Peptides against a protein of PDB entry 4PN1. Designs and how they scored, part 183

Target 1, 261 residues: chain A of PDB entry 4PN1
Amino acid sequence: KIEMNFLNKPIVPDTTKVISNFLTHYLITEPVEHVEIEAKLGTLIDLETQNRFEFPVMNETILNPEFNLRTRFESDMTASEHKYLNEFLNQAFRDSQKPGRLPFAYKHTKQVDLFYETEDNSRDKIRVSKNQSDNQVLACVKKRRVADLFLYCPNDAFDIRISISDELPVSMPSGNQQPSLTRLKDRVGYVHQEIKIDLTKTTQNDPVYDTTERHELEVEFGNIADLRDRAQKAKDGMEAPLFRRVQLFMDNVRILRREHS

## One batch from the design tools (peptide; made by RFdiffusion4, then SolubleMPNN)

Design b1_p26_3_s4 (from b1_p26_3, 12 letters changed)
Fold by OpenDDE base, seed 3:
Structure b1_p26_3_s4 (fold): chain B 261 residues (1-261), chain A 26 residues (1-26)
Amino acid sequence: as target 1 above (261 residues)
Amino acid sequence: SSIILATAEDEELLKKLQEALNKLLS
């Protein structure tokens, strides 16, 4: 008979605990009402060198937000990398349709995001999202970034930013107001076990820098109500359900960041 | 704007598979 360790009990990785505590804070302790929780693939850039940040660690590590490391996070990737990830996810989708597996769901969406300045000249813009095909309004929100957690991943192609955002529903801008920015979003979404994986190509016209394209991959918790329930249970002393969900989320992120063209 | 897909055929296949799945679940 084989046992998993000398206690014959599962052990929770420290990374899982740290992330779980981070999420619990913004789900339960200081709750964000319209919370969005996502991880983006990207690169931690050293502001001094303008190259990828180098930290004296050999594996995935959560950076302490109390220290100013003089970094920025770039969530963009090359078209080639983005294409490779798309091919990878397409294959994963196909494989998941086989008997005995839990299937992916697939959705392709195209939308236009219109950004409007607020009357109080706040930094947060109002975003009106419309379907590109019929111009129907999908959402009107004011998104506020609440918190970030950065993971440096020296062995992988990408670093990770986990972000907590508040997407506040707001009224449509006045009819006489013009958008300050228009962005086209082409998104291919894959959902597996209520974890959303989105490949997004954004096109933006900049009056100074011409038309720019951005390629992003994000992983999002698709069931916030369930996650909040798990976080509450964790606060009440039952941590296992939350740990399992965070572990699932992070394993998906880890799979994706290892892939490269 | 169009997303970078492996091929147009891949996208079509994915859509067909999703449609088939939806039919099974309905």
Scores: peptide ipSAE 0.032, ipTM 0.688, DockQ to the pose 0.014
Fold by OpenDDE base, seed 4:
Structure b1_p26_3_s4 (fold): chain B 261 residues (1-261), chain A 26 residues (1-26)
Amino acid sequence: as target 1 above (261 residues)
Amino acid sequence: SSIILATAEDEELLKKLQEALNKLLS
């Protein structure tokens, strides 16, 4: 018989604990009411070198947000990388349809996001999302980025940004307001065990700047209510359910960030 | 341009599989 360790008990990776604590803070301690929690694949750029950030570590490392490392995060990837990930996820989808597996759900959406300035000139813009086909309003929200947690992944194709956002539902902008920015989003979404994986091609039409295109991959917790419940239980002393959910989330992220063409 | 799902054939396959799944879950 083989045991897990000398205690023969599960051990939680430190990364899982750190992320779990981070999430618990914004789910329970200082709760964000309409919270969105997502991880984006991208690259930490060193502002001094304009190259990928280099840190004296050899593996996945959560960067301490208390330190200003003079970095920026670029969530964009090349079209070829995006295509590769799409093919990879398509194959994963197909494989999951086999007997004995939990199947992916798949959804292809095309939407337009219209951004409006607020009357108070707040930093947060109002985003109106519409279905591109029929212009049906899907959402009208004021999204605020609350916190970020960055993972430097020197051995993988991508670094990770985990973001906490508040998506406050708001009333539609007045009819006389013009959008300051428009974004077309072509999104292929995969859902597995209530974890959402989205490949998004975004075309931005800026009135001042030329049209820009981005290719993004994001992983999102699909069941916030369940996650909040798990976080509450963790706060109350039962951490295992939260740790398991975070571990699942991170394993999916880890799979994706290792894939490259 | 739209997101590339690999090939048109793959996209169609994905749709078919999703439809089949939906039927099974209904």
Scores: peptide ipSAE 0.044, ipTM 0.496, DockQ to the pose 0.014
Fold by OpenDDE base, seed 2:
Structure b1_p26_3_s4 (fold): chain B 261 residues (1-261), chain A 26 residues (1-26)
Amino acid sequence: as target 1 above (261 residues)
Amino acid sequence: SSIILATAEDEELLKKLQEALNKLLS
């Protein structure tokens, strides 16, 4: 007989616990009403060197937000990296259609985001999202980033930012208001077990700056209600369901971090 | 400009597969 350990019981990795606690705080303790929880692939940049951050660790490490490490996070990758991940996910999609597997869902969307200043001159802008094909309004929200958790991943091509955001539905801006910023988003989305994986090409036209293009990969919890339920159970002493969901999320993130050209 | 995909054919295939799946699951 083979046993897992000397207690013959599952052990939860510390990373899972830390992330679970982070999520629980913004799901239950100080709940964000319209919460979005996503991980972005990118690079932690050392502000002093302008190179990728280097820390004396040898594996995936959650950075303590209480310490000022003098870093910024760049949620971008090269077109080649983005294409590689697209090909990888396309193959994963195909493979998941085989008997005995849980299938991916796939969707390609193109939208334009229009950003408007608020009347109260708040920091948060109103975002109106429209379908590029027919200009149909898809959403009108005020998005506020609430918190970030950074993972330094020295063995992978990308570091990770896990973000908690509040996407508050709001009324459309007045017709006399002009957008302060417009962004085109071309997104392919994959969903597996309610985990959303999005590859997004964002194009931004600035009258002062040249057109900028960004390539992003995002992993998002697709079922917030379920996640909140799991977090509540964790607060009540039953942590296993939350840990399992967080582990699934992080395993998907880890797979994607390792895949690069 | 569109997102960088493996091929135009791949995009079409994925869409067709998804449509077929949607029909089966509906």
Scores: peptide ipSAE 0.121, ipTM 0.755, DockQ to the pose 0.014
Fold by OpenDDE base, seed 5:
Structure b1_p26_3_s4 (fold): chain B 261 residues (1-261), chain A 26 residues (1-26)
Amino acid sequence: as target 1 above (261 residues)
Amino acid sequence: SSIILATAEDEELLKKLQEALNKLLS
């Protein structure tokens, strides 16, 4: 007979605990009302060298936000990497349709994001999202970045940024306002067990930006209500449901960040 | 501009599979 350990109980990775606590803070302690929680694949860049930062660690490491590490996060990848991930996810989708598996859902969307300045000149812009095909308004929100948690992943192709955002629904801008920025988004979305994986190609014609195209992969919690419930339970002393959900999320992220062309 | 899918065939397959799935769930 083999046991898991000397207690014969599952052990939660410390990473899971740290992330769970981070999420609990913005779900329960200082709750964000319209919270979006996503992980983006990218690269932690050393501001001094403009190269990927090399931290003195050997595995996945959550960076302490209390420290200014003089880094920036670039949530971008090459077209080749993006294509590879697309192929990978396509295969994963196909495999999940087999008997005995939980199937992926797939959706391809093309939208236009129109950004408007606020009357109060706040840093947060109003984003109006429209479907490219019929110009149907999909959303009108004021998105505020609340917090970030960065994971340095020395053994993988990508580092990770987990972001907490508040997507506040707001009224449409006045008809006389012109968008300050227009962004085209081509997105393929894969949903598995309420975890949403999006590959997004963004085209932006802004002279301020060096690149007009971005290739992003993001992983998002698709059921915030459930996550909030789990976080509340965790705060009340039952952490296991939250840990399981966060572990699932992170395992998906880990799978993706290991893939490269 | 669009996301570069593996092949046009893959996209069609994905769409067909999704449609089939939707039918099963309906």
Scores: peptide ipSAE 0.069, ipTM 0.732, DockQ to the pose 0.014

Design b1_p26_4_s1 (from b1_p26_4, 12 letters changed)
Fold by OpenDDE base, seed 2:
Structure b1_p26_4_s1 (fold): chain B 261 residues (1-261), chain A 26 residues (1-26)
Amino acid sequence: as target 1 above (261 residues)
Amino acid sequence: SELIEELLRTGDKLSSEQTGIVQTSL
């Protein structure tokens, strides 16, 4: 008989614990009411070199937010990388339809995001999202970035930013107010076991600047209520359900960040 | 849906060109 370790008990990786604690803080301790929790693939850029930062570590490492490492996170990838990931996820979708698997769900969405300044001139803008096909309003929210956790991944194509956001539903801006910014989003969304994986191509036109295009891959917790329940249980001394969910999330992220053309 | 059937057949990809009106207020 083979045992998993000298205690013959499961052990939780430290990464899972750190992330779980981070999430628990914003789910339970200082709860964000309309919380969105997502991981974005991107690159930690050294502000001095403008290249990918090189940390003296050899594997996935959560960066301590208390240290100013003089980095920025670029949540972007090349069109070719984005295309590759799209094809990869399409294949994963197809494979998941086979007997004995849990199937992916899939949705393709094209939307327009209109950003409006707030009356109080706060830094947070109101975002009105509309369907491109019929101009129907999908959402009107004020999104606030609450916290970030960065993972440096030296062995993978991408680094990771896990973000906590507050996405507060708000009333529509006044009819005479003009948007300060408009963005087109072409998004393909995949859902597996309530983990959402979105590939998004964002186009922004500026009358003064050239059209900018961004390619993003996001992994999101699709069931916040369940996650909050798990986090509460963790606070109450039962950590296993939360750890399992975080592990699932991170495994999906790890799969994706390893894929490259 | 037709979309799912198409995805299963050929795979769906992001559009190379975005359509619609994008405006930025300066």
Scores: peptide ipSAE 0.015, ipTM 0.456, DockQ to the pose 0.022
Fold by OpenDDE base, seed 1:
Structure b1_p26_4_s1 (fold): chain B 261 residues (1-261), chain A 26 residues (1-26)
Amino acid sequence: as target 1 above (261 residues)
Amino acid sequence: SELIEELLRTGDKLSSEQTGIVQTSL
């Protein structure tokens, strides 16, 4: 007979606790009303060297936001890496359709994002999202980045940024207003147990430079209401449901960041 | 299945094919 430990009870990793506390803050303590919570795969760049940041740790490490490490996060990857992850997720999708598994859902979306300046000249632009095919409006929001949590992952192909955003629904800009920026998004979305995994190719024209293309992988909590309920229970002393959901999310992120071409 | 075929068809194209040209004002 084998036991888990000398208490024979599950133990929660410190990483899970830290992330859970971070989420609880913006779900419950200082609640963001229209919250989006996502993790992006990318690279922590050292501003001095312009190379990947090097920190004296040997595993996944949440960076303390109180310290200025002189880094930036680049949420881009190569087309080759993006293609590999797409193939990997396609295989995961196929495997999940087998009897006895929970299936992935899948959706392909092509949209145009139009960015408009606000009347108050705020840094947060209004984003109008439309279908590329029929130009139907999907959303009109003012997105505000509320907080970030960075994970340095020295053993993996990618570092991670967990972001809290507020997507405030707003009225459409006036018909006389011209967009300051236009982006095309080609997105394939996978959903498993209400965790969304999106591969996105973004194309943008610069007025000075040629067309730029970005390749992103995002992991998002697909059921914010459930997550908020779990966070509330955690504040009330029942932490297990929140920890389980955060662990599920992070395990999916960990799987993805380990994969590379 | 139809869904699998769609996934294979569109998923592979996502990474390999160029998206349309975008206009940027600034």
Scores: peptide ipSAE 0.029, ipTM 0.584, DockQ to the pose 0.023; fails the geometry check
Fold by OpenDDE base, seed 4:
Structure b1_p26_4_s1 (fold): chain B 261 residues (1-261), chain A 26 residues (1-26)
Amino acid sequence: as target 1 above (261 residues)
Amino acid sequence: SELIEELLRTGDKLSSEQTGIVQTSL
């Protein structure tokens, strides 16, 4: 008989614990009501060099938010990388439809996001998302970034930002209010075991800065209620369900950040 | 769904690369 280790018990990676604690804080300790938890693929840029940040580590490393590393996170990739990931996920989708697998769900959406200034001139804008085909309102929210956790991934093409956001549902802006910004989103979305993976091509028309295009990949916890329940159980001394869910999330992120053209 | 069938047949892409079916719900 073979045992896993000298305790014959699964061991939880330190990364899983750190992320789990981070999530638990904003799920339970200081709960965000309309929480969105997502990971974005991108690049940590050193503000001094304007190149990818370099740190003397050899593997995935959570950066300590208490230290100002003088970095910015660029949540973007090349069109070729984005195309490759799209093809990769399409194949993963097809493979998951086979007998004995848990299937992906899939949707392709074309959205327009309209951003409106708030009456109080707060930093947070109201975002109205509409379907491009029929102008149906999909969402009207005020999104606040609550916290970020950065993972430096020296062995992969991308670094990771895990973000806690509050997406507060708000009333539609008045009909007399004009949007300050419009953004077109071409999004293909994949869902597997309630983990959402979105590839988004964003086109923004700026009258001053011309048309800009961004290519983003996002991984999101699709069942916040379940995650909150798991986090509560963790606070109550049963950590395993939370650790398993975080591990699943991170494994999906790790798969994706290893894929590149 | 028609979308799933189309994806299985052709492999859907971003609309900038290939026209796909729009699905509003999961």
Scores: peptide ipSAE 0.020, ipTM 0.534, DockQ to the pose 0.023
Fold by OpenDDE base, seed 3:
Structure b1_p26_4_s1 (fold): chain B 261 residues (1-261), chain A 26 residues (1-26)
Amino acid sequence: as target 1 above (261 residues)
Amino acid sequence: SELIEELLRTGDKLSSEQTGIVQTSL
């Protein structure tokens, strides 16, 4: 008979525990009401060298936020990388439609985001999202970044930023207000087991810089209510459901960050 | 499946080019 280890019990990776605790804090301990939890693929840049951050580790490592490592996170990737990931996810979608698999859902959306300054001149802008085809309002929110957790991934194409945000629904700006920024978004979204994967091309004009195009890949928890329930159970001493959900999320992220053209 | 058909119908790739004018106000 084969056993898993000398205790014959499963072991939870430390990475899973650290991330689970991070999520639990903002789900339960200091709860964010309209919470969005996403991971972005990108690159940790060393501000001193302007190159990818070099850290003396050999695998996926969560960076301690208590230390200023003089880094910035760039969530952009090349058009080629983005295209490759799009094709990769399309194939994964097709394969998941086979009998015996859990299928992906798919949605392609094109929207325009209009950003407005707030009356109090706060840093957070109001974002009005509209459908590009008919100009119908999809959402009006004020998004606040609450916290970040960075993963340095020396063996993979991308590093990871896990972000906690608060998306506060707000009233539409007054009709006399002009947007400070207009951004076009082309997004393909894939959902598997309530984990949402979005590839987004964003185009915007800059007065100083030429038209910029950004290519982003995001992985998001699609069922926040379930995640909050799991986090509450974890606080109550039953951690396994939360760990399983975080493990699923991170495994999807790990698959994606290894892919490159 | 309907999902595959939708994928094919809507285009299974991101647009190669963004259409429309994006504006930034100072």
Scores: peptide ipSAE 0.019, ipTM 0.488, DockQ to the pose 0.022

Design b1_p26_4_s2 (from b1_p26_4, 13 letters changed)
Fold by OpenDDE base, seed 3:
Structure b1_p26_4_s2 (fold): chain B 261 residues (1-261), chain A 26 residues (1-26)
Amino acid sequence: as target 1 above (261 residues)
Amino acid sequence: SELIEELLRDESELSSEQTGIVMTSL
């Protein structure tokens, strides 16, 4: 017989525990009401060198937020990298439709985001999202970034930012207000086992800067209610369900960050 | 903080409307 280890029991990786604790804090301990939890692929940039951050580690490492590392996170990638990931996910979708697999769901969405200043001149703008085809309002929200957790990934094409956000539904801006910013989004979304994977191309016209395109890949927890239930169970002493869900999420992220053109 | 710097960069990169490049659909 082969055994897993000398106890013949599963062991949870430390990375899974750290991320699970981070999520539990903002799900249960100091709960965010309209929580969004996503991981973005990108690059940690050293502010001193303006190059990718170099840290003396050899694998995926969660950075301690208590230390100022003088970094910024760039969630953009090249058009070529984005195209490669799109093709990769399309193939993954096709393969998942085969008998004996759990299928992906797919959705292509084109929307326009209109940003409005708030009356209190707060940094948080109101975002009105509309469908590009019929101008139907999809959402009107005020998004607040609550917390970030950064993973430095020296062996992969991308580093990771896990973010906690609060998406507060708000009333539509008054008809007399003009948007301060308009952003076009072309998004292809893939859902597998309630994990959402979105490739987003954002086009923004700046009057001062040439039209900028941004290419992003994000991975999001698609069932927050289930995740919150798992986090509550973890607080009550049963951690396994939360660990399993976080492991699934991170495995998907790890697959994606290894892919490059 | 890294968060503030990223937000400032994101805001600075948040300029006007461009038509999206059509990504490859299924």
Scores: peptide ipSAE 0.024, ipTM 0.430, DockQ to the pose 0.017; fails the geometry check
Fold by OpenDDE base, seed 5:
Structure b1_p26_4_s2 (fold): chain B 261 residues (1-261), chain A 26 residues (1-26)
Amino acid sequence: as target 1 above (261 residues)
Amino acid sequence: SELIEELLRDESELSSEQTGIVMTSL
């Protein structure tokens, strides 16, 4: 007989606890009403060197947001990396359709995002998302970035940014308003156990934007209501359900960030 | 299934687009 440890009970990694607490804050303590919680794959860039940030740690490390490390996060990846991840996820999808597995769902969406300035000249723009094929309005939101948590991953192809955003549904801009920015998004979405994995190719014709195309991978909690319930239970002293959900999320992120072409 | 057909469609579209990062269809 083998036991897990001297207590013969599961233990929770510290990373899971830290992330769980971070999420609980914005789900329960200072609740964001229309919360989006996503992890993006990318690179922490040292602002001084313009190279990938180097930190004296040997494994996945959550950076303390209270410290200004003079870094920026680039959520872009190369076309080849993006292609590799797409192929990887396609294979994962196929494998999940086998008997005894929980299947992925898949959706391919071509979307146009139109950004409008707000009347109050706030920094937050209104985003109108439309389906490219039929011009159907998919969403009209004002997205506000609330908080970020960065994971430095020295052994992996990518670093991670976990972001809390408020996606406030808003009324459509007046018909006389012109979009300040237009983005074309080609998105393939994979959903497994209510975790969304999106590969997005974004094309933008903006004179301010250095790159016309971006390649992003994001992992999102697909069931916020469930997550909020779990966070509430955690605040009430029952942490296990939240920890399990966060662990699942992070394991998916960990799989993806290790993949490289 | 409708999903398999969607995947096959995506694969066929990818073969026709010589442009840039081909998101490979499932």
Scores: peptide ipSAE 0.028, ipTM 0.576, DockQ to the pose 0.021; fails the geometry check
Fold by OpenDDE base, seed 2:
Structure b1_p26_4_s2 (fold): chain B 261 residues (1-261), chain A 26 residues (1-26)
Amino acid sequence: as target 1 above (261 residues)
Amino acid sequence: SELIEELLRDESELSSEQTGIVMTSL
């Protein structure tokens, strides 16, 4: 007979605990009402070298936000990398349709986001999202970035930013207001076990600057209510359900950040 | 706390909103 360890019981990786605690804080302790929780693939850039950050660690490492590492996070990848991930996810989708598997759901969306300044001149902007095909309003929200947790991944193509955001539904801006920014979004979304994986190509037209294009991959918790319930249970001393959900999320992230052309 | 939120905020991005455009369909 083989045992898991000298206690013959499952053990939770420290990474899972740290992330779980981070999430619990913004789900339960200081709850964000309209919380969005996502991981983006990107690159930690050293502000001094303008190259990818190099830290004296050999594996996936959560960076302590209390330390100024003089980094920025670039949530972008090349068109080639993005295409590769799209093809990879398409194959994963196909494979998941086979008997004995849990299937992916798939959705392709094209939208335009219009950003408006708020009357209080806050840093937060109102975002109006519309369907590109029929100009139907999909959402009107004020999104606030609440917190970030950065994972340095020296062995993988990408580093990770886990972000907590608050997406507050708000009234449409007045008809006399002009958008300060317009972004086109083409998004291919995959959902597996309530984890959302989105590949997004963003085009931003600036009258002063050249058109910029960004290629992003994000992984999001698709069932916040369930996650909040799990976090509450964890705070009450039953951590296993939360740890399992966070582990699932992170395993998906780990798969994706290892894939590159 | 506000302090924790500040410490955890990534201000490297000009906007918290990021979007994608054209991808290949399944």
Scores: peptide ipSAE 0.036, ipTM 0.416, DockQ to the pose 0.020; fails the geometry check
Fold by OpenDDE base, seed 4:
Structure b1_p26_4_s2 (fold): chain B 261 residues (1-261), chain A 26 residues (1-26)
Amino acid sequence: as target 1 above (261 residues)
Amino acid sequence: SELIEELLRDESELSSEQTGIVMTSL
């Protein structure tokens, strides 16, 4: 008979604790009302070198947000990488349909995002999302980025940005306003245990520049109410439910960031 | 299931378009 450790009890990784505390802050301590919590795969770029950021660490490392590292995060990947991840997720979907497994849900969405300037000329734009087929309005929001947590992943194809955003529902822009930007989104969504994984191809038509495409993968907490409940319990001294949920989220992220062609 | 059929349809459509992006054939 073997034991897990000298206490024979599960131990929570430090990464899980740090992320859990980060989430608890914006769920409970300074609560964001219309919170979106997502992780994007991408690359930390060092602004000085214009190459991938290099830090003297050998494994997954949460960067301290109190330090300005003079980086930008590029939430993009190659078409080949995106294709590989799509094939991988398709296989994961198929495997999950087998008896004894929890199945993925799948949804394909094609939408157009229209961005409008606000009347107050704020930096935040109003985003109107419409279904491409019938022009049905799916959402009208003003998205504010509240906080980011960056994970430098030297051993993987991608670094990670975990973002806290406030998606404030707002009224539709006046009919006389023209969008400043239009983006077409082709998105396939995979949901497993209320964790949403989206592969998105974004096409942007610029009148001056050629059509640009972006390939993104994002992982989102699909049940914010449950997550908030878990965070509240954690604040009240019962941390295990939150830790388990964060661990699940991060394990899914870790699986995905390791996959590459 | 309907979900599998949807996936297969999407993969087939994208495969036919030779895009190789977002959806790949089974």
Scores: peptide ipSAE 0.022, ipTM 0.478, DockQ to the pose 0.022; fails the geometry check

